Peptides against a protein of PDB entry 5D63. Designs and how they scored, part 59

Target 1, 292 residues: chain A of PDB entry 5D63
Amino acid sequence: SLRRGIYHIENAGVPSAIDLKDGSSSDGTPIVGWQFTPDTINWHQLWLAEPIPNVADTFTLCNLFSGTYMDLYNGSSEAGTAVNGWQGTAFTTNPHQLWTIKKSSDGTSYKIQNYGSKTFVDLVNGDSSDGAKIAGWTGTWDEGNPHQKWYFNRMSVSSAEAQAAIARNPHIHGTYRGYILDGEYLVLPNATFTQIWKDSGLPGSKWREQIYDCDDFAIAMKAAVGKWGADSWKANGFAIFCGVMLGVNKAGDAAHAYNFTLTKDHADIVFFEPQNGGYLNDIGYDSYMAFY

## One batch from the design tools (peptide; aimed at target 1 D213 C214)

Design b2_p24_7 (made by RFdiffusion4)
Pose (drawn by RFdiffusion4):
Structure b2_p24_7 (pose): chain A 292 residues (1-292), chain P 24 residues (1-24)
Amino acid sequence: as target 1 above (292 residues)
Amino acid sequence: LDAEMARMEAKAFAAIAAIRAAKA
């Protein structure tokens, strides 16, 4: 089963993502195929998949930017029916916004079926051009047609996954305690994490004993990332990944506060120095506390 | 060193408390 999370959904035949046109919140805004840039935030192309209770392999798909839902127009089973963004809720009983998502016959990509119509999300004619029509279409679960096959590229981590990445890190103090604050996190590319640090004003902040020292920088960065999340996205039910750690050096005589993020493959953590914007695999301190 | 660590923890726990209160 596809896990709850945030996904960039890529056609298996051509490198087009499912894109809510112009990120518009208007009802009926077309969902189309569009090119994308890896290791960036693709602002119109992120989808929060919310599992439906007791309805196997079925989800709502909420565009992260607009807050609107993937909707099969009037639930029609006619091939070519429009797939658009539409107002809705995470646990709706409206079958126009319910999607059964299971692995295709290639075992890697998925097919997306409308719960009501039993038709599939289809990149019409396999068109790779920007703005290509995506429609509901007749199809089967097992066929190889790439027009109806989609890679769900996971862009978020559960809290359990973030905890696992931290636990595998070699720079964790024996007294370490972590404090988990949310359940599902959008993992940022370093390019975006850095842009938030720049935009927070922290690059210009001076170190001052106690009144604006390492703890102040780290907490400020976390707060800046939290503000960015709420100001940038209209969908609810996730948080942005940015941790704060307190650590101690090997000699046991100096402590430091700093931030952390995750690697692209989501398996490991990387430390971030908020006083200078650097990313480090070893910051010189072993973490005895973290909150994220 | 212990006093400085306690100071940092106090700020960290205050920040966690603030975040949890904002979500209530």

Design b2_p24_7_s1 (made by RFdiffusion4, then SolubleMPNN; from b2_p24_7, 11 letters changed)
Fold by OpenDDE base, seed 2:
Structure b2_p24_7_s1 (fold): chain B 292 residues (1-292), chain A 24 residues (1-24)
Amino acid sequence: as target 1 above (292 residues)
Amino acid sequence: MDAEIKRMEEKFLAYIKDVLAAKA
C-alpha cells in the first residue's frame, strides 16, 4: 500500500507530472500535465498523500505549494470532468477530494480513482505538452492505458526512515541519542540545501571561540532551513530535513557540531559542514547525539 | 573535551526541550 508522504507524480507513458497550474491557491485552479526537471524541486508538482483512517487505500492529495487539494469537480462521473485544486482538509469526508490509490496491473505504477465517482485521474490523450488537461475518466483497475497510470516518486522520508538511515552509517557512536522533532521530512537536493546555506549568511560568518563556534553554525543552518520551509510552502504536516549532530573524533580528544542530510536514494546520511558548506561521507567524527 | 561536549549538549538539549514542549 502507498505510504503517507510527499510525492512527485509522473505519468507512466510520457515525461509529464501532475502540476497545479501556477501553484495557485484559488478554488478551481486546473491541475495539468507539465514537464519536470529531475533532481530539482518541481515547485507546483509536489503532493502530500494523507491516508484516511479506516478507509483502505484512500488518500487526500494536498499540493505542497498551494496548500489546496486535488478535487474532482462536483464529483461527477462524466468522462472529461475537470480535476482542480480546491480548499480542503487532510481528513475530509468530501468524496470529491478522496482518492483511492492502488497499484495498476503492471505492479509498478499506480492508478488514482476518485472515491465517489469511481473514475480515474487521466492525462487526456496522453498529451505531453505543458498545460495538458488532466480529468476524471472512466476506467478499470486492470486496464493498461498509460493515460491513467502514474509513478509515485517519493520525495520525503518518515522519521523512522531517517532513523534507519542514521543507524546504517558507520560513523555513529555506540552511545548515540537521537531526538525526532517531526514526522515527515521533505528531502532537498544538495543544490537547494547549499543555496539555503548561502542565503543564510553563514559563508560570511566568522568562527569565534564559544560565542559563535561549531554549535552556533549548525543551529543557524537548521534555523535557515526551517525558515525557508515556512516561507516556501503553504501545506502543513511536514518539515524540511536538516539534522544537527554532535560528534567526537576517533582519538576522543575533540568534539564537533555539524549538520547532516539524506542521500538522493534516502538510504544514507551525508554530513554537512556549515562552516564551509562541504558535504562529506566522513566528517572525522562519530556522532553521539542528533536532532532533526 | 568533556567540558566541551557537556557545553554543547546543554545548548542542544535546551533547544530540543523547548521545541518538544511547543509541539505538545
Scores: peptide ipSAE 0.289, ipTM 0.831, DockQ to the pose 0.704
OpenDDE base, seeds 1, 3, 4, 5: peptide ipSAE 0.284, 0.281, 0.284, 0.286; ipTM 0.828, 0.825, 0.828, 0.830

Design b2_p24_7_s2 (made by RFdiffusion4, then SolubleMPNN; from b2_p24_7, 13 letters changed)
Fold by OpenDDE base, seed 2:
Formats: structure tokens, C-alpha cells, sequence
Structure b2_p24_7_s2 (fold): chain B 292 residues (1-292), chain A 24 residues (1-24)
């Protein structure tokens, strides 16, 4: 079963992703195929999948940027019916915005079926051009047509997944205490994380004993990431991953506060020093407390 | 060093408490 999370949804046949045109929040904004850049934030191509309670394998799909939802126009079962962005809610009963998402016959890709019409999200003619039409189209679950098969590239982690990544790290102290503040986290590429750090003013900040030292730097970075998230995305129900840790060195004579994020594969954490913008696998401290 | 550790922890725990209260 597909987990709740943020996904980049890529066609199985051509290098095209499901894109909300211009990221517009207007009702009726076309959803189209569009090229994407791996390992970057594809701003208009991120979708929060929210599972509907007691309805198996059925979700709403909220565009992260616009805060609007994938919508089959008039819920029509006609082949070629437009798929658009439209205002909605995560747990709507409107069948125009309810999508049953299951594995295709190939066991890797997914098909996206409208709950009401039973038609499938289709990249019309498998067109790889920017702006290519995405529509509802007749089909079956067992068909091999790549126009209706989609890879769901997970761009977020649950709090449990983050916790597991932390637990695998060899620099976590035995008395570690973690505090989870949110449920789902968008994981940023390092380039984006670094840019937020630069824009925060921290590179020019001066370390000063007690009044502005390691904990202040770490909190300032987390605050900057939080603000960036709030300013960048209109969807709710997720956070941007940026953790704060406290650690003690091996000698037991120094303590430090620092940040951390997740690796690209989401399996491990990497430490981030907000005083210099460095990423380290070993920051020289054993972490005993964190929050994120 | 012990005092520093405790001070840092107290500060962060206070922050966490405030966040959780705001989310309730």
C-alpha cells in the first residue's frame, strides 16, 4: 500500500512528471506532463498523498506548492477528460478528487484511478513535451500501457522513518532522547539546505560566549528552515526536515549544539554545522538529545 | 561543562514544550 507522504510522480514511459501548470492555485489549472531535474526541488511537481480512512488504497493528492488538489473535471468517465488543480480538502468526499492508487502489473509503478469514474490518469499519447495533456482515460489495472503507469518517488519521511535513521547512526549516545514535533517531513537536497543557511545570515554571524554560541546557531538554522517552508508552500500537513542535536565529545569535556538532515536515500542522517555550513558524517560529538 | 549541558538542555526543552503547547 502507498504510504502517506510527498511524492514526485514520474511517468513510467518517458522522463515526464505530473506538473501543476505554473503552480497556480486557480480552480481549473491544468495538470500537465513536464520535464524535471533530478535531485532538485521540482516546485510544481510535488504532491502530498493523504490516505482516506476506511477506503482502501484511496487518496487525495494535494499539490504542495499551490495547496490545491488533483481533480477530474466533472468526474466524467469520458476518455480525454481534463485533470486539473482545484480547491479541496484532504479528507473530501468529492469523488472528483478521490484517487485509488495501486501497483500496476509490473510491480514497481502505480496506476492512479479516479474513485468515481474508474478511469485512469493518463499521459496522453505518452507525450514527453512540456505541457503535454494529462487526462482521465479508460483502462484496466492489468494493462501494460506506460501512459497510465507512474513511479512514486518519495520526497518525504515520516517521523518514524526519521527516528529509524537516527537510531542507525553510530554517533548516537546510549541515553539519546528524541522529540518529534511533526508527522511528515519534506527532505531537502543539500544545495537547498545550504542556500537557506546562506540566506539566514548565519554565515556572517559572530560566535560570542553564551550570548550567541552553538545553541543559538542551531536554533537560528531551524527557524530559517521553518520560515522558508512557510513562505514556499501553500499545502499543510507536513514540515521541512531540519533537526537540532545536543552532543558530548568522547573526552566528556565539551558539549555542542548542531543541526542534522537526512541523506538522499533517507536511510541515514548527516550532521550540519551551522557555524560554518559544513556537512559531516562525524561531527566529533555523541548526540544525546534531538528534536525535529 | 556539566552546567553548560544542563543549561542547553533546559533551553531546548522549554522550546519543545512551547511548540507542543501551540500545536495542541
Amino acid sequence: as target 1 above (292 residues)
Amino acid sequence: MEAKIQAMEDKLLAYIADVLAAKA
Scores: peptide ipSAE 0.226, ipTM 0.787, DockQ to the pose 0.741
OpenDDE base, seeds 1, 3, 4, 5: peptide ipSAE 0.223, 0.215, 0.100, 0.215; ipTM 0.786, 0.782, 0.655, 0.781

Design b2_p24_7_s3 (made by RFdiffusion4, then SolubleMPNN; from b2_p24_7, 14 letters changed)
Fold by OpenDDE base, seed 4:
Structure b2_p24_7_s3 (fold): chain B 292 residues (1-292), chain A 24 residues (1-24)
Amino acid sequence: as target 1 above (292 residues)
Amino acid sequence: MQERIERMEERFNAFIEEERAAKA
């Protein structure tokens, strides 16, 4: 089954993603097909899938940027019915905004069925052009029509997944304790992570003994990422991944505070030095504490 | 464990300003 998380949703037939036009929060904003760039944020194309309790394989889809929800206009079962962004809540009972999402017959892609109408999210005519219509359309679960098949590329991790990634890392001290602050984390591309770092002013900050040293840099980075998240996205129920670690060197005579994020495949962590903006697989310290 | 952690925090000394300056 599809896990709760943030997804980039890509058509199985053409290189087009589900896009909320202009990222607008206005009710009735068209959801359209749009080109995307791999390994980038794709601002208007991220969707938080929230599973509905006690309703199998059924979700709301909240646009991360606008904070509005995928909505089948009037819940109509007519082929060609518009799919739009509309105000809503994560656990709504409005069938216009409830989507059953299950694997297609190919076992890799998903189909997105409106809970009420039983029609499917369809990239009309498989049109790969920017702004192509996405609509509810008649279909079946076993049909192989690529217009109604979607890859759900997960852009986030749960706290448990992050914890597992940390646990696999060889640079964790035997006394390690982690503190989980949130439940779901958008994982940023390094380029975005670095840009936040640059914009924070940290590149120009001077190390000063005790008063502004490694812990201050690491916490400032964490704060900058948090602020960036709050300023960038209107959806709730997730955080931006940026960890803080305290570590000790192999000799046990030096300690450091630093950041970390997740690798592209979300399987491992990579260390980030906020004093110089470097990414390292080995920062020279073993972490005895983290919060993220 | 907590006491040990506190002792480690007192050893924060990873000064890399010189390296950063050299790479700037």
Scores: peptide ipSAE 0.032, ipTM 0.548, DockQ to the pose 0.098
OpenDDE base, seeds 1, 2, 3, 5: peptide ipSAE 0.009, 0.025, 0.026, 0.024; ipTM 0.439, 0.529, 0.563, 0.572; seed 5 fails the geometry check

Design b2_p24_7_s4 (made by RFdiffusion4, then SolubleMPNN; from b2_p24_7, 11 letters changed)
Fold by OpenDDE base, seed 2:
Structure b2_p24_7_s4 (fold): chain B 292 residues (1-292), chain A 24 residues (1-24)
Amino acid sequence: as target 1 above (292 residues)
Amino acid sequence: MDEKIERMEAKFNAFIAEVLAAKA
């Protein structure tokens, strides 16, 4: 079963992703195939999948950038029916915006079936060009047609997954206390994380005893990431991953506050020093408190 | 070191409490 989360949805046949054209919030904005750049934020190509309670394998798909939802035009079962962005809500009852998402016959990709029409999201003719038509099309779950098969690449982690990554790290103190502030987190590439750090002004901030030292740097970084998230995305129901930790050194005679994020595979954490913008697997401290 | 830990924890606990209260 597909988990709640943010996904980059890529065609199984060609290097094309499901893209909301220009990231527009207007009703009827075309959803199209578009090229993407691996290991980057593909701004118009991120979708929050929200599972519908008591309806098996059925979701709404909210575009992260626009805050609008994947919508089959008029819920029509006709092959070639447009799939567009349209205003909606996460738990709508409108069948035009309800999508049953299950594994395809290959066991790795998914098919996306409209709940009402029973047609499938189709990259028409498998066209790899930017702006290629995505439409509702007749099909079956067992068909192997790659035009209707999609890889759901998870771009977020749940709070539980983040907690598990922290628990695996060897630099966690035995008295560790973690505080979870949100439920789902978009995980940023380091390049984006670093850019937020640069734009925050922290590289030019002066360390001052007590008045602006390690804890202030760490909080300022988290605040900067929070603001970036609010300014960048129109969808709700997720946060941007950026943690704050307090740690003590092995000798037990020094304390430090710092940040952390997740590795690309989401399996581990990496420490971030907001005073210099460095990423470290070992920051020289064992973390006893964190919030994220 | 103990004083620094206490100061940091106080700031963080205050922040966490405020955030959680705002989200409730």
Scores: peptide ipSAE 0.205, ipTM 0.785, DockQ to the pose 0.711
OpenDDE base, seeds 1, 3, 4, 5: peptide ipSAE 0.202, 0.066, 0.200, 0.205; ipTM 0.782, 0.647, 0.780, 0.785; seed 3 fails the geometry check

Design b2_p24_8 (made by RFdiffusion4)
Pose (drawn by RFdiffusion4):
Structure b2_p24_8 (pose): chain A 292 residues (1-292), chain P 24 residues (1-24)
Amino acid sequence: as target 1 above (292 residues)
Amino acid sequence: MDAELARHEAKAFAAIAAIKAAKA
C-alpha cells in the first residue's frame, strides 16, 4: 500500500508531473501534465495523500500549494472526463475526490483509479507538452499503457523515518534523547533550506555571548522554517523538516547548538550551521538532544 | 560544564514549550 505522505507524481512514459495549473485554488482548475526540475520545490506539483479509514488503498489527494483536491468532474465514467482541483476535505465521502492507488503491472509505478467511476487518471495521448490534458479514462489494473502509469516519488518522511535516519548517524552521544513534534515532514532540498536561512536574516546576525549565541541561531532557524511552511502552503496535515540539536565535543568540555536536515534519499541526516550556512556530515559534536 | 549544559537545555526546552503552545 502507498503510505500517507507528500508525493511528486511523474508519468511513467514521459517526464511530466501532475500539475495543478498555476497553483490555482479556483474550483475547476485543470490538472495537467507539466515538466519539472529535480531537487527543487515544484510548487504546483506536490500532493498530500491521506488514507481513508477502512477503505482499502483509497485516498484523497490534496495539492500542497492550493489546498484543493484532485476531483473527477461530476464523477463521470466517460473517457476524457476532466480531472481538476476542487474544494473538499481530507476524509470526504465525495467519490469524485476519492482515488484507489495501487501498483501497476510493472510493480514500481502506480495506477490511480477514481473510487466512484472506476476510471483511471490518464495523460491523454502520452502528450509530454506543458499543459497537456489529464483525464479520467477507461482502463484496466494490469495493462501496460504508460498513459495511465504514475511514479509516486515520495517527498516527505514520517517521524519514524526521521528517527531512523538520526539513529544511523555516527555522531550521536550516548545520552541522546530526541523529541518528536509532528508526524509527517516535507524534506527540503538544501537549495530551499539555504534560501529560508538567507531570507530569515540570520546571515547578518552577529554572535553575542549568551544574548545571541548558538542556541539563539538554531532556534531562530527552526522558527524561520516553521513560518515558511505555514506562509507557503495551503494544505494542512504535515510539517516541514528542520531539526535542532544540542551536542558536546569529544573532549567533553564544549557544547554547541545547530540544526539538521535529511539527505535526498531520506536515509541520513546532515548538520547545518546556522551561523554560516554550511552543511556538514561532521560538525565536531555528538548530539545529546534533538527536537524536530 | 554541567552549568553550561543546563543553560543550553533551558533554551531548548523553552523553545519546545513555545512550539507546543503555538500548536494549541

Design b2_p24_8_s1 (made by RFdiffusion4, then SolubleMPNN; from b2_p24_8, 12 letters changed)
Fold by OpenDDE base, seed 3:
Structure b2_p24_8_s1 (fold): chain B 292 residues (1-292), chain A 24 residues (1-24)
Amino acid sequence: as target 1 above (292 residues)
Amino acid sequence: MEETLKRHEEKFLAFIEEVLAAKA
């Protein structure tokens, strides 16, 4: 079954993603097909899927940018019914905003069925144009029509997945203690992570013994990422991934504080040096403490 | 080295404890 998380939802037939038009928070804002750029933040095309307790395979879909929810207009079962952004809550009982999401017949893509109407989210005519209509449409779970098949590209990790990635890294000290602060984390592309670092002022910050040294840089980076998240997204229930680590070198004569993020496939961590903005697979220290 | 490790650990533990307490 689909896990709670943030997804980029891409059509199985054409290079188009589910897009909330202009990222608007207004009720009735059209959800449309739109082009996307791989390995970037597609601002209006990220959706937090929240599973509904005790309702199998059923979710709300919150647009990360607007904080509004995918909504079938009037819950109508009529083919061609508009799918829009609309105010809501993660655990709503409104069937207009409840979506049953299960694997399609191809075993890779998903279909998105409205819980009430039993119609499916459809990229009308498979139109690859920006602004193409997305609507509720009649269908079946077994139908192979790519207009109603969607790839759910996971853009976030759970705390457990992050923990697993850390555990696989060879640069972890035997006395390692990890502290998890949130449950779900949006993982940023390095380019975005770097831009946050640049905008934080850290590139111009000077290392000063004790008063502003490695721990201060690492905390400042985490704070900058946190602020960026708060300022960028209206949805709740997730954090932006940016870890802090304390490490000791192999010789045991130097300690360091630094950051880390996840690789593109979310399977591994990569270290980030907030003093120079570098990404490293080996930062020269073994981590004995982390929080993220 | 030992002093540095202690300083970092105490500082970060204090922060972590406060955050976790606030989120509980």
Scores: peptide ipSAE 0.207, ipTM 0.786, DockQ to the pose 0.580
OpenDDE base, seeds 1, 2, 4, 5: peptide ipSAE 0.200, 0.199, 0.205, 0.196; ipTM 0.783, 0.782, 0.786, 0.782

Design b2_p24_8_s2 (made by RFdiffusion4, then SolubleMPNN; from b2_p24_8, 11 letters changed)
Fold by OpenDDE base, seed 2:
Structure b2_p24_8_s2 (fold): chain B 292 residues (1-292), chain A 24 residues (1-24)
Amino acid sequence: as target 1 above (292 residues)
Amino acid sequence: MQEVLARHEEKFLKFIADVLAAKA
């Protein structure tokens, strides 16, 4: 079954993603097919899937940028019914905004069925052009039509997944204590992470004994990422991944505070030095405490 | 080194406690 998380939803037939037009929060904003760039933030194309308790395989889909929800217009079962962004809530009972999401017959892609109408989210005519219509359309779960098949590329990690990635890393001290602050984390590309670092002013900050040393740099980076998240996205129920660690070197005679993020495949962590903006697989310290 | 560890840890634990309290 599909897990709660943030997804980039890509058509199985053509290189087109489900896009909220202009990222607008207005009710009735068209949801359309649009091109995307791999390994970047596709701002209007990220969707938080929230599972509905006690309703099997059923979700709301919240656009991260606008904070609005995928909505089948009037819940109509007519083929060609518009799919739009519309105000809503994560646990709504409005069947216009409830989507049953299950594996297609190919076992890799998903189909997205409206809970009420039983029609499917359809990239009309498989049109790969920017702005192509996405609509509710008749279908069945076993049909092979790629117009109604979607890959759900997960762009976030749960706190448990992050914890597992940390546990796999060889540079974790035996006395490690981790503190989890949120439940779901959008994982940023390194380029975006670095840009936030640059915009924070940290590259121009001077190391000063105690008053502005390693712990201050690490906290400042986390604060910058937090602010960036708040300023960039209107949806709630997720955070931006940026960890802080305290570590001790192998000799046991030096300590350091630093940041960390996740690798592209979300399976491992990579260390980030906020004093110079470097990414390292080995920062020279074993972490004994972290929060994220 | 022990003093440095204690100082860093104290700062971070205070931050964590404040955040968790605000989220409760």
Scores: peptide ipSAE 0.198, ipTM 0.776, DockQ to the pose 0.687
OpenDDE base, seeds 1, 3, 4, 5: peptide ipSAE 0.187, 0.184, 0.185, 0.191; ipTM 0.771, 0.768, 0.769, 0.773

Design b2_p24_8_s3 (made by RFdiffusion4, then SolubleMPNN; from b2_p24_8, 11 letters changed)
Fold by OpenDDE base, seed 5:
Structure b2_p24_8_s3 (fold): chain B 292 residues (1-292), chain A 24 residues (1-24)
Amino acid sequence: as target 1 above (292 residues)
Amino acid sequence: MEEVLARHKAKFDAFIADVLAARA
């Protein structure tokens, strides 16, 4: 079963992703195929999948950028029916915006079926061009047609997954206490994380004893990421991952405050020093407290 | 270190309290 999360949704046949055209929040904005760049944000191509309680394998798909939802026009079962962005809510009962998402016959890709019409999200003719039509189309779960098969690349982690990643890290103190602040976290590429750091003004900030030292830098970084998230995305129900840790060194005679994020595979954490923008696998401290 | 840890605890306790209050 597909888990709640933020996904980049890529066609199984051609290098095209499901894209909300221009990231527009207008009702009826076309959803189209568009090229993407691996290991980048791909702004208009991120979708929050929210599972519908008590309806097996069924979700709404909210475009992260626009805050609008994937919508089958008029819920029509006719092949070629437009799929658009449209205003909605995460737990809507509107069958135009309810999508049953299950594994295809190949066991790796998914098919996306409209709950009401029973038609499938289709990259029409497998067209790999930017702006290619995506439509509802007749099909079956067992068909091998790559026009209707999609890879769901997960771009977020649950709080439980983040907690597990922290627990696996060797630089956690025996007295560690973590505070989980949200349920789902978009994990940023390091390049984006660094750019937020640069834009925050922290690179020009000066260390000053107690008045602006390690804890201030670490909190300022988290605040900057939070603001970036609020300013960048119109969807709700998720946070941007940026942790704060307090740690002690091995000798037990020094403490430090720093940030951390998740590795590309989401399995581990990497430490971030907000005073210089460096990423480290070992920052020289063992964390006794974190919040994220 | 004890002084630093005490200061950190005070600051972060307050910060977390504020964040949690805002999210409630």
Scores: peptide ipSAE 0.020, ipTM 0.565, DockQ to the pose 0.637
OpenDDE base, seeds 1, 2, 3, 4: peptide ipSAE 0.020, 0.019, 0.010, 0.011; ipTM 0.552, 0.543, 0.413, 0.411

Design b2_p24_8_s4 (made by RFdiffusion4, then SolubleMPNN; from b2_p24_8, 12 letters changed)
Fold by OpenDDE base, seed 4:
Structure b2_p24_8_s4 (fold): chain B 292 residues (1-292), chain A 24 residues (1-24)
Amino acid sequence: as target 1 above (292 residues)
Amino acid sequence: MEEVLRRHEEKFLAYIAEVLAARA
């Protein structure tokens, strides 16, 4: 069963992702196939899948950038019906925006079926070109047509998954207390995380005893990431992952506040020093408190 | 050291409390 989360949705047949054209919030904006760049934020190609309570395997798909929802035009069952972005809500009852998402017969990819029409999201003709039509098309769950098979690459973590990643890290103090502030977190590539850090002005900030020391740097970074999230995405119901930790060194004679994010595979955390923008597997402190 | 730790903890706990309260 597909979990709630943010996904990059890639065609199983060609290197094309489901893209909201120009990231436009206008009703009727085409959803198209488009190339993507691995290990980057593909701005118009991220979708928040929200499971519908009491409706098995059924979701809305909200485009992170536009805040609009994947919509089968007029809910038509005709092959070739346009799939567009359209205003909506996460728990809508509009079957034009309800999608049953289950594993395909290959056990790895998914098929995306419109709840009402029972047609499937189809990369028409398997066209790999930018702007290729994505449409509702007749199909069945068990057929192997790659035009209708999609890989759901998870780009977010739940708070529980983040908590688990923290728990696996060897640099956590025995008295560790973690505080969870949100439920779902988009995990950024380090390059993006670093760019936010640069844009925040922190690289030019001066360490000053008490008035602007480690805790201020760490909080400033978290605030910068939060602001970046708010400014960048129109969808709601998720946050951008950026943690804050307090740690003590092994000797017990130094304390530090710092940040952390998740590794690419979301299995581990990596420490981030907001005073110099460095990523470290060992920052020299054991964390006894964190919030994220 | 103890004073530094205490100050950091108090700041962060206050922040956490405010954020959690504001989520409602």
Scores: peptide ipSAE 0.290, ipTM 0.824, DockQ to the pose 0.637
OpenDDE base, seeds 1, 2, 3, 5: peptide ipSAE 0.289, 0.289, 0.281, 0.289; ipTM 0.822, 0.823, 0.817, 0.823

## One batch from the design tools (peptide; aimed at target 1 Y288)

Design b2_p25_1_s4 (made by RFdiffusion4, then SolubleMPNN; its pose is not in this set)
Fold by OpenDDE base, seed 2:
Structure b2_p25_1_s4 (fold): chain B 292 residues (1-292), chain A 25 residues (1-25)
Amino acid sequence: as target 1 above (292 residues)
Amino acid sequence: SAAEAQRRLEEARKAAQAAFAAAIA
């Protein structure tokens, strides 16, 4: 079953993603096929899938940027019915905004069926052009039509997944204590993470003994990421991943505060030094505390 | 017991924090 999370949803037939046109929050904004750049944010193409309690394999899909929801216009079962962004709530009972998402017959892609109409989200004619129509269309779960098959590239991690990634890292002190602050985290590409760091002013900040040292840098970075998240996205129910760690060196005679994020595959953490913007697999310290 | 182990771990954490905080830079 599909897990709660943020997804980049890519057509199985052509290199096109489900895009909310212009990221607009207006009711009736077209959802369209659009090109994407791998390993980037793809701002208008991220969707928070929220599972509906007690309804198997059924979700709302909230556009991360606009905060609006994928909506089948009038819930019509007619082939070619528009799929749009529309105001809604994560746990709505409106069948126009409820989507049953299950694996297709190929076992790798998913199909997205409207709960009410039983039609499927369709990239009309498999058109790979920017702005191509996405519509509800007749189909079956076992049909092999790639116009109705979608890869769900997960762009977020749960707190449990983050915890697991930390737990398997070799640079964790035996006394480690982690504090989880949120439930689901958008994991940023390093380029985006670095840009936030640059925009925070930290590259120009002066290290000063005690008054503005490692902990201040690390906390300032986390604050910058938090603000970036709040300013960038209209959807709720997720955070942006950026951790703070306190660590001690092997000799036990030096300690440091630093940041960390997750690797591209979400399986490991990578350390980030907010004093210089560097990413390291080994920062020279073992973490005895983290919050993220 | 698990409870005793947890208590000892918390004590170790407290001691580590006290020791390491003085060396933080």
Scores: peptide ipSAE 0.139, ipTM 0.773, DockQ to the pose 0.037
OpenDDE base, seeds 1, 3, 4, 5: peptide ipSAE 0.023, 0.072, 0.023, 0.036; ipTM 0.482, 0.711, 0.622, 0.642

